# Designs tried in a protein design run: peptides against a protein of PDB entry 4N3Y. Part 96

Target 1, 83 residues: chain A of PDB entry 4N3Y
Amino acid sequence: ETRDQVKKLQLMLRQANDQLEKTMKDKQELEDFIKQSSEDSSHQISALVLRAQASEILLEELQQGLSQAKRDVQEQMAVLMQS

## One batch from the design tools (peptide; made by RFdiffusion4, then SolubleMPNN)

Design b2_p26_7_s2 (from b2_p26_7, 17 letters changed)
Fold by OpenDDE base, seed 1:
Structure b2_p26_7_s2 (fold): chain B 83 residues (1-83), chain C 83 residues (1-83), chain A 26 residues (1-26)
Amino acid sequence: as target 1 above (83 residues)
Amino acid sequence: as target 1 above (83 residues)
Amino acid sequence: PFEELEQQLEESQQQLAALKAELDAL
């Protein structure tokens, strides 16, 4: 009976649309996850860059400090030799 | 007419199923992308974090070493002045 | 007394330069 076909098709359509809605939601969640993951990775990289920059500054200070320490020793030795 | 309803519902069902299939494919592609990206990026960033930390530790040791060397030299200079 | 520190400093400079290069590539 055609009427029975209508009822069956209506049910099938509801089921398909329900599944479609669910799948669309899942897809959106995955897209959101990807976006968030990308942002998190970017933040981590930025933090590492800052750490590296801090290390560069410290390294320059150490280089200067070492050079100065050597100069100071030489100067003190010169003073001692003059005394 | 019920017959017209059947035809309309059949079309709607086909459209819904086509969209569902497309969305399911898109979802699967996103899942695959996440799986691939997560394994590569996370491991690389983690490795860089460890390297950064190791570098920082080395720099701290250098700081301590320089400070100690300066102290040692001063002590030796004091001994020389007493001689 | 500073020779060893100078060597270690040079090594650290190389390590940091390499790390920075990898970070710049990201």
Scores: peptide ipSAE 0.313, ipTM 0.781, DockQ to the pose 0.784
Fold by OpenDDE base, seed 2:
Structure b2_p26_7_s2 (fold): chain B 83 residues (1-83), chain C 83 residues (1-83), chain A 26 residues (1-26)
Amino acid sequence: as target 1 above (83 residues)
Amino acid sequence: as target 1 above (83 residues)
Amino acid sequence: PFEELEQQLEESQQQLAALKAELDAL
């Protein structure tokens, strides 16, 4: 009967809405996860950039040190040759 | 009336199901995106981390090498002075 | 006595430059 149909439809609607709410929540969690993952990745990349820059600075210092070492050796050798 | 209520509920149910289907599709797309992104970004960042670490190790070795070279030269100079 | 170190420094510079380029591309 129509009354029974109403009750059935009301139940079905409640079930559909519950599923919708759950699915919407799940979707939101996925969106939040994506956002967080993106931020984490960005931070990690930024850290790598700084790390690379630090290495570059160290490399420059080593280059200067090596050049100076070579000069020092040459100077010392010159002194030895003069003696 | 009850008949009107049935019609209204039927419409609401159809609308809820349509929204559910759409939301489920969106959720699936997000899941697919996460799967693909995780496979790509994570691997890329990991590779960069390893490369950065390798560079740092090389720089440390260069530092040690430079220090050793300086010591070796000084030792050689000392030997020359003794001869 | 420093030739090898010079070579290694050059290689390291190239490696870092390449790494930075890849990072900049992200």
Scores: peptide ipSAE 0.314, ipTM 0.782, DockQ to the pose 0.806
Fold by OpenDDE base, seed 3:
Structure b2_p26_7_s2 (fold): chain B 83 residues (1-83), chain C 83 residues (1-83), chain A 26 residues (1-26)
Amino acid sequence: as target 1 above (83 residues)
Amino acid sequence: as target 1 above (83 residues)
Amino acid sequence: PFEELEQQLEESQQQLAALKAELDAL
């Protein structure tokens, strides 16, 4: 009878909608996770870029320091030879 | 009318199940994407972190080496003065 | 006495440049 069909279909619809709601929530959580992960990765890369730039500055300073040290040694040696 | 309710509920159920199927597929694709991304991007960034750290350690060693080289030269100069 | 340090510095510069290039490519 149609009345029994109505009751059955109402139950099935409630079950389907409950599953849909749960799945939609799970999907949203996954999307949020992906977004957060992407932002975290971007921040990590930016931090690494800054660290690399700091290292580059230090390398340049060391290069200048080595050159100066060599010049200083040459000057001191010249003084020794003159003494 | 009960017969009209049956027809309406059947349509609603078909629509709900279609949406559920679509959402479940989307969820699965997101899960697969997360799994693949985690294996690729996260590990790549971690490797770059280690490389950056290694570079920083090398720079510190170079700084120490330069300081030691300066001291060694001064010691050698002192020996020359004593000879 | 500075030759080894100069060589190491040059190698470090090359390594850092390569690292920066990889980071820029991301």
Scores: peptide ipSAE 0.312, ipTM 0.781, DockQ to the pose 0.796
Fold by OpenDDE base, seed 4:
Structure b2_p26_7_s2 (fold): chain B 83 residues (1-83), chain C 83 residues (1-83), chain A 26 residues (1-26)
Amino acid sequence: as target 1 above (83 residues)
Amino acid sequence: as target 1 above (83 residues)
Amino acid sequence: PFEELEQQLEESQQQLAALKAELDAL
């Protein structure tokens, strides 16, 4: 009868809405995960850029230090040869 | 009447199922996106982290090497001066 | 005494340049 059909449809609707709510929640969690992952990746890349810049500074200092050390040795050797 | 209630519930159920299907599709697309992102971007960043670390280690070794080289040269010069 | 260091320095320069290039591409 129609009454039984109403009861069946009401149950089906409740089940559909419950599943929809669950799926919407899952979707939101995935969106939040993507957002968080993107932010974390961005921050990590920024940190790597800073590390690379620090390495460049150190590398330049080492290059200058090495060049100067070579010059100093050459000068000292020249002095020793002249003494 | 109950018949009208049936028609209303049928419409509501169709709407709920349509929305559920759409949401499920969206969720699947997000899952696929996360999978792709994890395989591509995350691995690439991790590789860059390792490369950055390797570069830093090499620079530290260069710094130590330069300091040692300077000391070695100074010692050699001292020996020459005493000869 | 500095030849090895010069060679290592060049290698480090090359590695760092490559790293920066990849970072810029992100």
Scores: peptide ipSAE 0.313, ipTM 0.782, DockQ to the pose 0.797

Design b2_p26_7_s4 (from b2_p26_7, 15 letters changed)
Fold by OpenDDE base, seed 3:
Structure b2_p26_7_s4 (fold): chain B 83 residues (1-83), chain C 83 residues (1-83), chain A 26 residues (1-26)
Amino acid sequence: as target 1 above (83 residues)
Amino acid sequence: as target 1 above (83 residues)
Amino acid sequence: PFDELEAQLERSQQELAALREELDAL
């Protein structure tokens, strides 16, 4: 019966569209998650770069400080020997 | 005409199911990507965080060592002057 | 008394440079 086919097909179509809508929402959530995760990772990397840069600056200061300390000691010893 | 409705609904159902199948495949690919990426990127960043922290600790130790070395030298010079 | 500190400094420089290089590769 054609009329019965219509009713059956209408039901199946509603079910298919409901599933499609749900799946599309799920897909969108996954895409949003990926986007957020990527941004978070990017921010973490940027923070690490800044930390590394700060360490580089400190390391250079320590290098200079060490060199100066050695020179200062040598100068003080020279003064002591002359006194 | 009921027969025409059947034909229309059959087409719509095929279209809906085709879209559903495609969307489900896309969703699965996203899930697979998330599973793979989360394990790789997150772990790599965490490892870098630990390495950065270790480097910072070493720099702090160098700072302390330099300060102590200066003090030690001054103390030794004082002893020399007293001898 | 500064010899060991200089050695430690050099090692630290190398480690930090390697870390920076790896970060730049991301």
Scores: peptide ipSAE 0.366, ipTM 0.792, DockQ to the pose 0.794
Fold by OpenDDE base, seed 1:
Structure b2_p26_7_s4 (fold): chain B 83 residues (1-83), chain C 83 residues (1-83), chain A 26 residues (1-26)
Amino acid sequence: as target 1 above (83 residues)
Amino acid sequence: as target 1 above (83 residues)
Amino acid sequence: PFDELEAQLERSQQELAALREELDAL
């Protein structure tokens, strides 16, 4: 009886350890996934920041361009009126 | 000897099961975290991407509008000079 | 002819500022 019990317990222990190993592996994969996902998200946000910054620069250029265009037109029109 | 072996194996089995339970819990928590995080971050980043894209389109329209306005004014001035 | 462009520019500036603010909040 005891010998049979030993064998049964050994089997159960092996099964438990196998499950544990598998679960630990799964956990590690999830951790790796989270890490990678976080890095990807961070990089994506950084890219958006740079994109927004580029837009800001362009807006400033457009603002200057528009102002200059208005001035140029006014000057040219003044010259035309004087002639 | 066998009785002692049984007791030892029972202890080892309990320890293995405890570790398994803990690891399973940890895994579940990671899965829950991934589920929650994915829903929040992905949607937010996607919304920002769309918003950034919309702003860029608006800037392009401004560029085109400015260019066209310059052309229109030049054409009008040319007409005035010819009259 | 430039009046509407100025208005559009202002709107664009406001929208971009809002976007920047949201990005900074992340």
Scores: peptide ipSAE 0.368, ipTM 0.792, DockQ to the pose 0.826
Fold by OpenDDE base, seed 2:
Structure b2_p26_7_s4 (fold): chain B 83 residues (1-83), chain C 83 residues (1-83), chain A 26 residues (1-26)
Amino acid sequence: as target 1 above (83 residues)
Amino acid sequence: as target 1 above (83 residues)
Amino acid sequence: PFDELEAQLERSQQELAALREELDAL
């Protein structure tokens, strides 16, 4: 009868809402995970950029050092040849 | 009355199930996104880390090479002066 | 005596430039 149908539907509705709440929670956790993962990746990339920049500075210093070393050697050799 | 309650509950159940289906679909899409993104970005960042590290090693070797070259030249100069 | 070092420098510059370009593309 209708009363039993009401009770059955009430149970089904509670079950559906429980599943919905659980699924919504799971979805939110996934969204939070994506956000956190994205931030972590962004930070890693930023760190790599800084690391690359440090290498660029070092390369420039080495380039200058190498050029100067060559000049110094040439000058020293010239002095020796003058002796 | 009970009949109206049945109709109301039936509608609510349909709505809950529709929302559940939608949320389940959204959750699945997020899971798929995480799977795809994790496989792509993580590997890419890891590769960049390795490349950056390799570059740094090369720079360190270059530094050592430059220092050694300077020493070697000075030693050669000393030998020449002794002759 | 510095020829190889110059070559190494050039290679390193190229590799780092490529790395930087890849990083900038992210």
Scores: peptide ipSAE 0.370, ipTM 0.793, DockQ to the pose 0.813
Fold by OpenDDE base, seed 4:
Structure b2_p26_7_s4 (fold): chain B 83 residues (1-83), chain C 83 residues (1-83), chain A 26 residues (1-26)
Amino acid sequence: as target 1 above (83 residues)
Amino acid sequence: as target 1 above (83 residues)
Amino acid sequence: PFDELEAQLERSQQELAALREELDAL
């Protein structure tokens, strides 16, 4: 009868909604995880960029230092040869 | 009446199941995305971290090498001037 | 005495440039 059908459908609906709620929660957790992972990756990349920039500065300093050192040696050698 | 209630519940159940199916699909797509992301970007960033570290070590060695070279040359020059 | 350092510097420059390019691609 229809009364029994109503009760059956009510149960099925409750079960479906419970599953839906659970799945929605799981989905939200996955979205939150993706968001967090993306932010972490972004921050890590930014940190690497800063490290690269620091290395570039150091390289420039080393290049200048090396060039100057060579010039200084050459100048000193020239003085020695002239004296 | 119960007949109308049955029809209403049937509709609600269909809607709930449709939403559940959609949400389950979305969840699966998120899981697939997370899996793919973990295999790609995370590994790439890790590799870049190692490269950055290696580069920094090399630069530090260069800096030390330059300092030592300068000292060595100056010492040699001093010996030449004293002789 | 500086020849090797110059060579190392050049290598380091190349490596760092490559690293920077890869970082920019992310």
Scores: peptide ipSAE 0.367, ipTM 0.793, DockQ to the pose 0.766

Design b2_p26_8_s1 (from b2_p26_8, 16 letters changed)
Fold by OpenDDE base, seed 1:
Structure b2_p26_8_s1 (fold): chain B 83 residues (1-83), chain C 83 residues (1-83), chain A 26 residues (1-26)
Amino acid sequence: as target 1 above (83 residues)
Amino acid sequence: as target 1 above (83 residues)
Amino acid sequence: MDEIQAIFDALQQQLSEAQAQLEALR
């Protein structure tokens, strides 16, 4: 019967709408997740870069200190040899 | 005594070398971690983008199907009204 | 980093040589 067929089609439409809404929501959630993940990764990488740079500065200072210490030792050795 | 002072300075040099070696190692580990973290994030984001694109295609197909179904229902309703 | 390591290795070698010189004074 035509009336029954129309009711069937309306049910199919409702089901399709439900699936469409679900898919739209899922897509939006994925996009939001990508955005958040990208931002979090960017922040983490930036923080690690800052730490690496701080370590680089410390490394340079230690190298300079080591060179100076070597010179100081050599100077003191010269004094010892002359005593 | 000069000899004692030289020994002290040599100890300081050894300590500085130890710290320098440690700092160099730490820096390298940080750089490796940044590289790995960046690559992992890139892969994850790419995978999510692909999923989002697949959902987009499905969404478009569902929208087209829904529009067609609506037209079909309207057509059947017209038949019913004429009966 | 390789260049930094090379500098560090050179410093270690210099320290070792200085230590040997100190021991020779004893």
Scores: peptide ipSAE 0.028, ipTM 0.419, DockQ to the pose 0.027
Fold by OpenDDE base, seed 3:
Structure b2_p26_8_s1 (fold): chain B 83 residues (1-83), chain C 83 residues (1-83), chain A 26 residues (1-26)
Amino acid sequence: as target 1 above (83 residues)
Amino acid sequence: as target 1 above (83 residues)
Amino acid sequence: MDEIQAIFDALQQQLSEAQAQLEALR
């Protein structure tokens, strides 16, 4: 019957619309989540990289200091032995 | 006194070496952490992007289906009115 | 889709850059 067919199609149309709206919402939520996660991760990584760079600088300074200290000790030992 | 100076310098040298080793270790730990964090984040984001893309495909299909359903309903209504 | 892909691409680039910076410190 035509009337029954129309009613069935109307239901299907409503269901399709509901699914569409739900999917659109879900998509938007995923996009928002990805955006936020990306920003958070980027900031964290940047901070960690800066920290690592600071450590590298300190490492270089300490290495230089160690070398200098060694030289100084050797020099003073030489003086001591000559005294 | 030279002897006292040497002893002081030896202590400083040991301290410098200890700090150097500590800093090197800390640096390595930071590098490892950053690497792991980056890999984890990258994988997570990739998965989320794929999911979002799947949602987009579904959205397009639903939109097409909705349009078709609407047309079908209209057609059947016309048939009903002509009967 | 374009916006999502853009976000993905940007983040991947940032991660790659960060990893490169880390490697440069080794």
Scores: peptide ipSAE 0.024, ipTM 0.418, DockQ to the pose 0.030
Fold by OpenDDE base, seed 2:
Structure b2_p26_8_s1 (fold): chain B 83 residues (1-83), chain C 83 residues (1-83), chain A 26 residues (1-26)
Amino acid sequence: as target 1 above (83 residues)
Amino acid sequence: as target 1 above (83 residues)
Amino acid sequence: MDEIQAIFDALQQQLSEAQAQLEALR
């Protein structure tokens, strides 16, 4: 009876070990996914930030150009009115 | 001649303004996308972290259970050998 | 003998709970 119970416990121990190994694997996969996903997201956002910054530079250039153009038009209109 | 030049400059100013508005719109869309993408990624990673932590807790429980089971089996084996 | 049965029952319960928790994580 005792021997049979020991054998049963040994089997259950093996089963528990299998569950442990499975859980360890699942945990590792999740950690790997988090790492990779985080890196991918970081790279993607960095690229988008660069594009947004390029657009910001273009905006500043256009604003400057518009200001200059406005001044030029006003100056030429003044010349026209005086001619 | 001067009048014609002024008219040309006014047209160019309108065109420049159109480009400015277009660029402003594009920039806003990129910023909105970055914001939304970042929030989505953050939420996704947070959810994955919670799952990983749950797996960690399960691992610890299984390890403790295995250690106890091993001790129990060893004790019962000792009893068997002495009986 | 009763002690061994108790150990068995406890381990069985632990395995069942662990399996349920693992399934919930997937």
Scores: peptide ipSAE 0.045, ipTM 0.441, DockQ to the pose 0.078; fails the geometry check
Fold by OpenDDE base, seed 5:
Structure b2_p26_8_s1 (fold): chain B 83 residues (1-83), chain C 83 residues (1-83), chain A 26 residues (1-26)
Amino acid sequence: as target 1 above (83 residues)
Amino acid sequence: as target 1 above (83 residues)
Amino acid sequence: MDEIQAIFDALQQQLSEAQAQLEALR
């Protein structure tokens, strides 16, 4: 019976070791995934921020153009009224 | 002719305004997207970190169990040798 | 984005041309 118990424990030990190795692998994969995901997201967000900034510049240019156009229209209206 | 020019400029002004409004909308949508994406990513990463921590706890428990199992096997081996 | 810029550039060009025409009449 003692011999049987030893054999049982040896099997359990092997199983435990296998589970440990599996868990270690899983943990490592999870960490790698988190790292990669974070890097990807960071890059993506940075790119989007740059796009937003570009749009802001365009918006400012449009606003300036619109203001000028408004003034031009007003000037032409004045000319028309004087003629 | 001056009248025609005024009308043309008025149309151009309307068109410019439309473009401005469109660009403003696009910019806002982009900002909203970035915000939402960032929040989603943050939540996801946090969840993954928690999972990693849980796995770490399990790993530590497995290591402790494995160590105990090894000791148990050694003890049983000693008993067997004495019998 | 590039499309919007192109449209705006075209508009500015048209405006400039219109202004030139008006100046030519004066």
Scores: peptide ipSAE 0.030, ipTM 0.419, DockQ to the pose 0.009

Design b2_p26_8_s2 (from b2_p26_8, 14 letters changed)
Fold by OpenDDE base, seed 5:
Structure b2_p26_8_s2 (fold): chain B 83 residues (1-83), chain C 83 residues (1-83), chain A 26 residues (1-26)
Amino acid sequence: as target 1 above (83 residues)
Amino acid sequence: as target 1 above (83 residues)
Amino acid sequence: MKEIEEIFNQLQQQLSEARQQLEALR
């Protein structure tokens, strides 16, 4: 009886240790995942921001160019009407 | 000749105005997209953080439970050996 | 006149490229 109980408890202890080890590993993996995911997201967002900024600059340049073209056309029309 | 030139310039002016309007619209849409994208990303990240935190809490609880079980088994084994 | 037309053509090309870049963001 006592012998059987001891063996049973030894098995339970081994099982507990195995589960502890597994749980600790899972926790570490979760922490690593959180950290890596956050870093990846941060880098991705930064890249998207830079890309968007480049597009915005281009659109502003185009707007300025078109505005200048409009002014130039108006000026030429005025010259023609005065001749 | 002058008449034809005036008509040509008038057409170009209309085209310039149309392109200006379109460019302004595109710029506004870009700005709106940047703003919305940033907000969406922020909210998504927040949700993921909360979910990860919940998982972490669960893992910690499991670890504590398993540690307690290990201690309990060890205590029972000690009692059996002393009897 | 030719110079103005060239300006418009260049701007239209650049605008198309800008729209392509915007689409790539999405």
Scores: peptide ipSAE 0.047, ipTM 0.439, DockQ to the pose 0.149; fails the geometry check
Fold by OpenDDE base, seed 3:
Structure b2_p26_8_s2 (fold): chain B 83 residues (1-83), chain C 83 residues (1-83), chain A 26 residues (1-26)
Amino acid sequence: as target 1 above (83 residues)
Amino acid sequence: as target 1 above (83 residues)
Amino acid sequence: MKEIEEIFNQLQQQLSEARQQLEALR
């Protein structure tokens, strides 16, 4: 029976080694995933921010242009009314 | 003709005012979107990080447990072989 | 008058494009 017990323990040891290897691999994959996910998120956020900023600049320019156009129209109306 | 020109300019002025208002609204909506998008992204990243960290902790515990189990098995084998 | 009209038309076009860009972000 002792002989059988030794054989059983040897099998358990091999199984433990296999599981340990798998666990190490899984850990590495998780770390890689975390890293990549963070980088991807950062990249996406940066891209979105740039796009939003471009739109904001455009809107500001439009607002300025419209305000100026309004003033120009008012000025021209005044000139026409004086003619 | 001058009278007609004045009327046309008045219409254009009203249109410009309307567009200006719309532009201001759009700008505000854009700003709100940028803010919300950034907050949402940050929240999502934080949640993902926490989830990943939990998994990492579990994997580390498993690795430690397996390593210890391996050592325990080796010790028991040694005892059995000496019996 | 044509100059003002052109300016206004250009602004309207740009505004439309801006709204389109905003929608694309969503």
Scores: peptide ipSAE 0.050, ipTM 0.439, DockQ to the pose 0.149
Fold by OpenDDE base, seed 2:
Structure b2_p26_8_s2 (fold): chain B 83 residues (1-83), chain C 83 residues (1-83), chain A 26 residues (1-26)
Amino acid sequence: as target 1 above (83 residues)
Amino acid sequence: as target 1 above (83 residues)
Amino acid sequence: MKEIEEIFNQLQQQLSEARQQLEALR
């Protein structure tokens, strides 16, 4: 009987440890998920920022072009009025 | 003819300015989108981190409990074997 | 023995609940 009781207790302990190990694994998986999610989000935002910057550059170029066009128009108007 | 040419040039300038304004608006909308997306992502991650921390605390408590249980089991085994 | 069994039963329940909570985070 003593032997049987000891074996039972050993089994119970093993089962408890197995459960703990499983829970620890689950925790690790969650942490990995959060890490991956964070990285994905960061990358997405970075990509969008780059896109926005590209658009900004284009805007600046267009602004410059428009400024020049305005000057050209004014010049042409002056010429026409003096003709 | 001169008058017509001037009017044409004025129209062209107005059209160019309108396009520039539109593009600037588009840029602003994009920036707002990025800002909102970033904030949403940040909040989501923070929430997940808090949940993970809660789980970690629980795990630590369970680990402590298991450690005590292990000691108790060992004590009982010793008693049984000495009986 | 009963006391020990109760301890393990309680721990098993707690661990099970913990796992459920973790799974719900996904």
Scores: peptide ipSAE 0.030, ipTM 0.431, DockQ to the pose 0.131
Fold by OpenDDE base, seed 4:
Structure b2_p26_8_s2 (fold): chain B 83 residues (1-83), chain C 83 residues (1-83), chain A 26 residues (1-26)
Amino acid sequence: as target 1 above (83 residues)
Amino acid sequence: as target 1 above (83 residues)
Amino acid sequence: MKEIEEIFNQLQQQLSEARQQLEALR
């Protein structure tokens, strides 16, 4: 009967709204997670880039040192040959 | 009257279910995005870590090579001075 | 002296390659 149908629909509506609320909450949490995860990932990548840059600086310093050493050796060889 | 109430509730239920369906789709898309993004980020970070480690190893090898080269040069210089 | 120069040249080449590899990280 109509009364029972109303009661049934009211229950279904409550259940649907409860599920909707839960789903919306979950969606929001996922959005928040994406935002936070992106920030964390960005920081980690940045740190790795900085480390790589530091290593590059070290390589450059070593290269400069090597070049200087070569020059020094050549100079010393010249001195030895001149004496 | 009860008939009108039933009609109203039916409409509300349809609207709620439509919204629920939409929200569930959105949630699923976000979940898929998170999964894909996490995989991409993980691969990128792993690649950077591996490359950084490779660079560190290379630096160590170069330092060792430089040290050895220095020793070799010094030895050759000694030979030249002794002759 | 040429032998010494060769040692340095080889090391310099290795360093150059290493720098290029590091740049590829970015």
Scores: peptide ipSAE 0.036, ipTM 0.364, DockQ to the pose 0.761; fails the geometry check

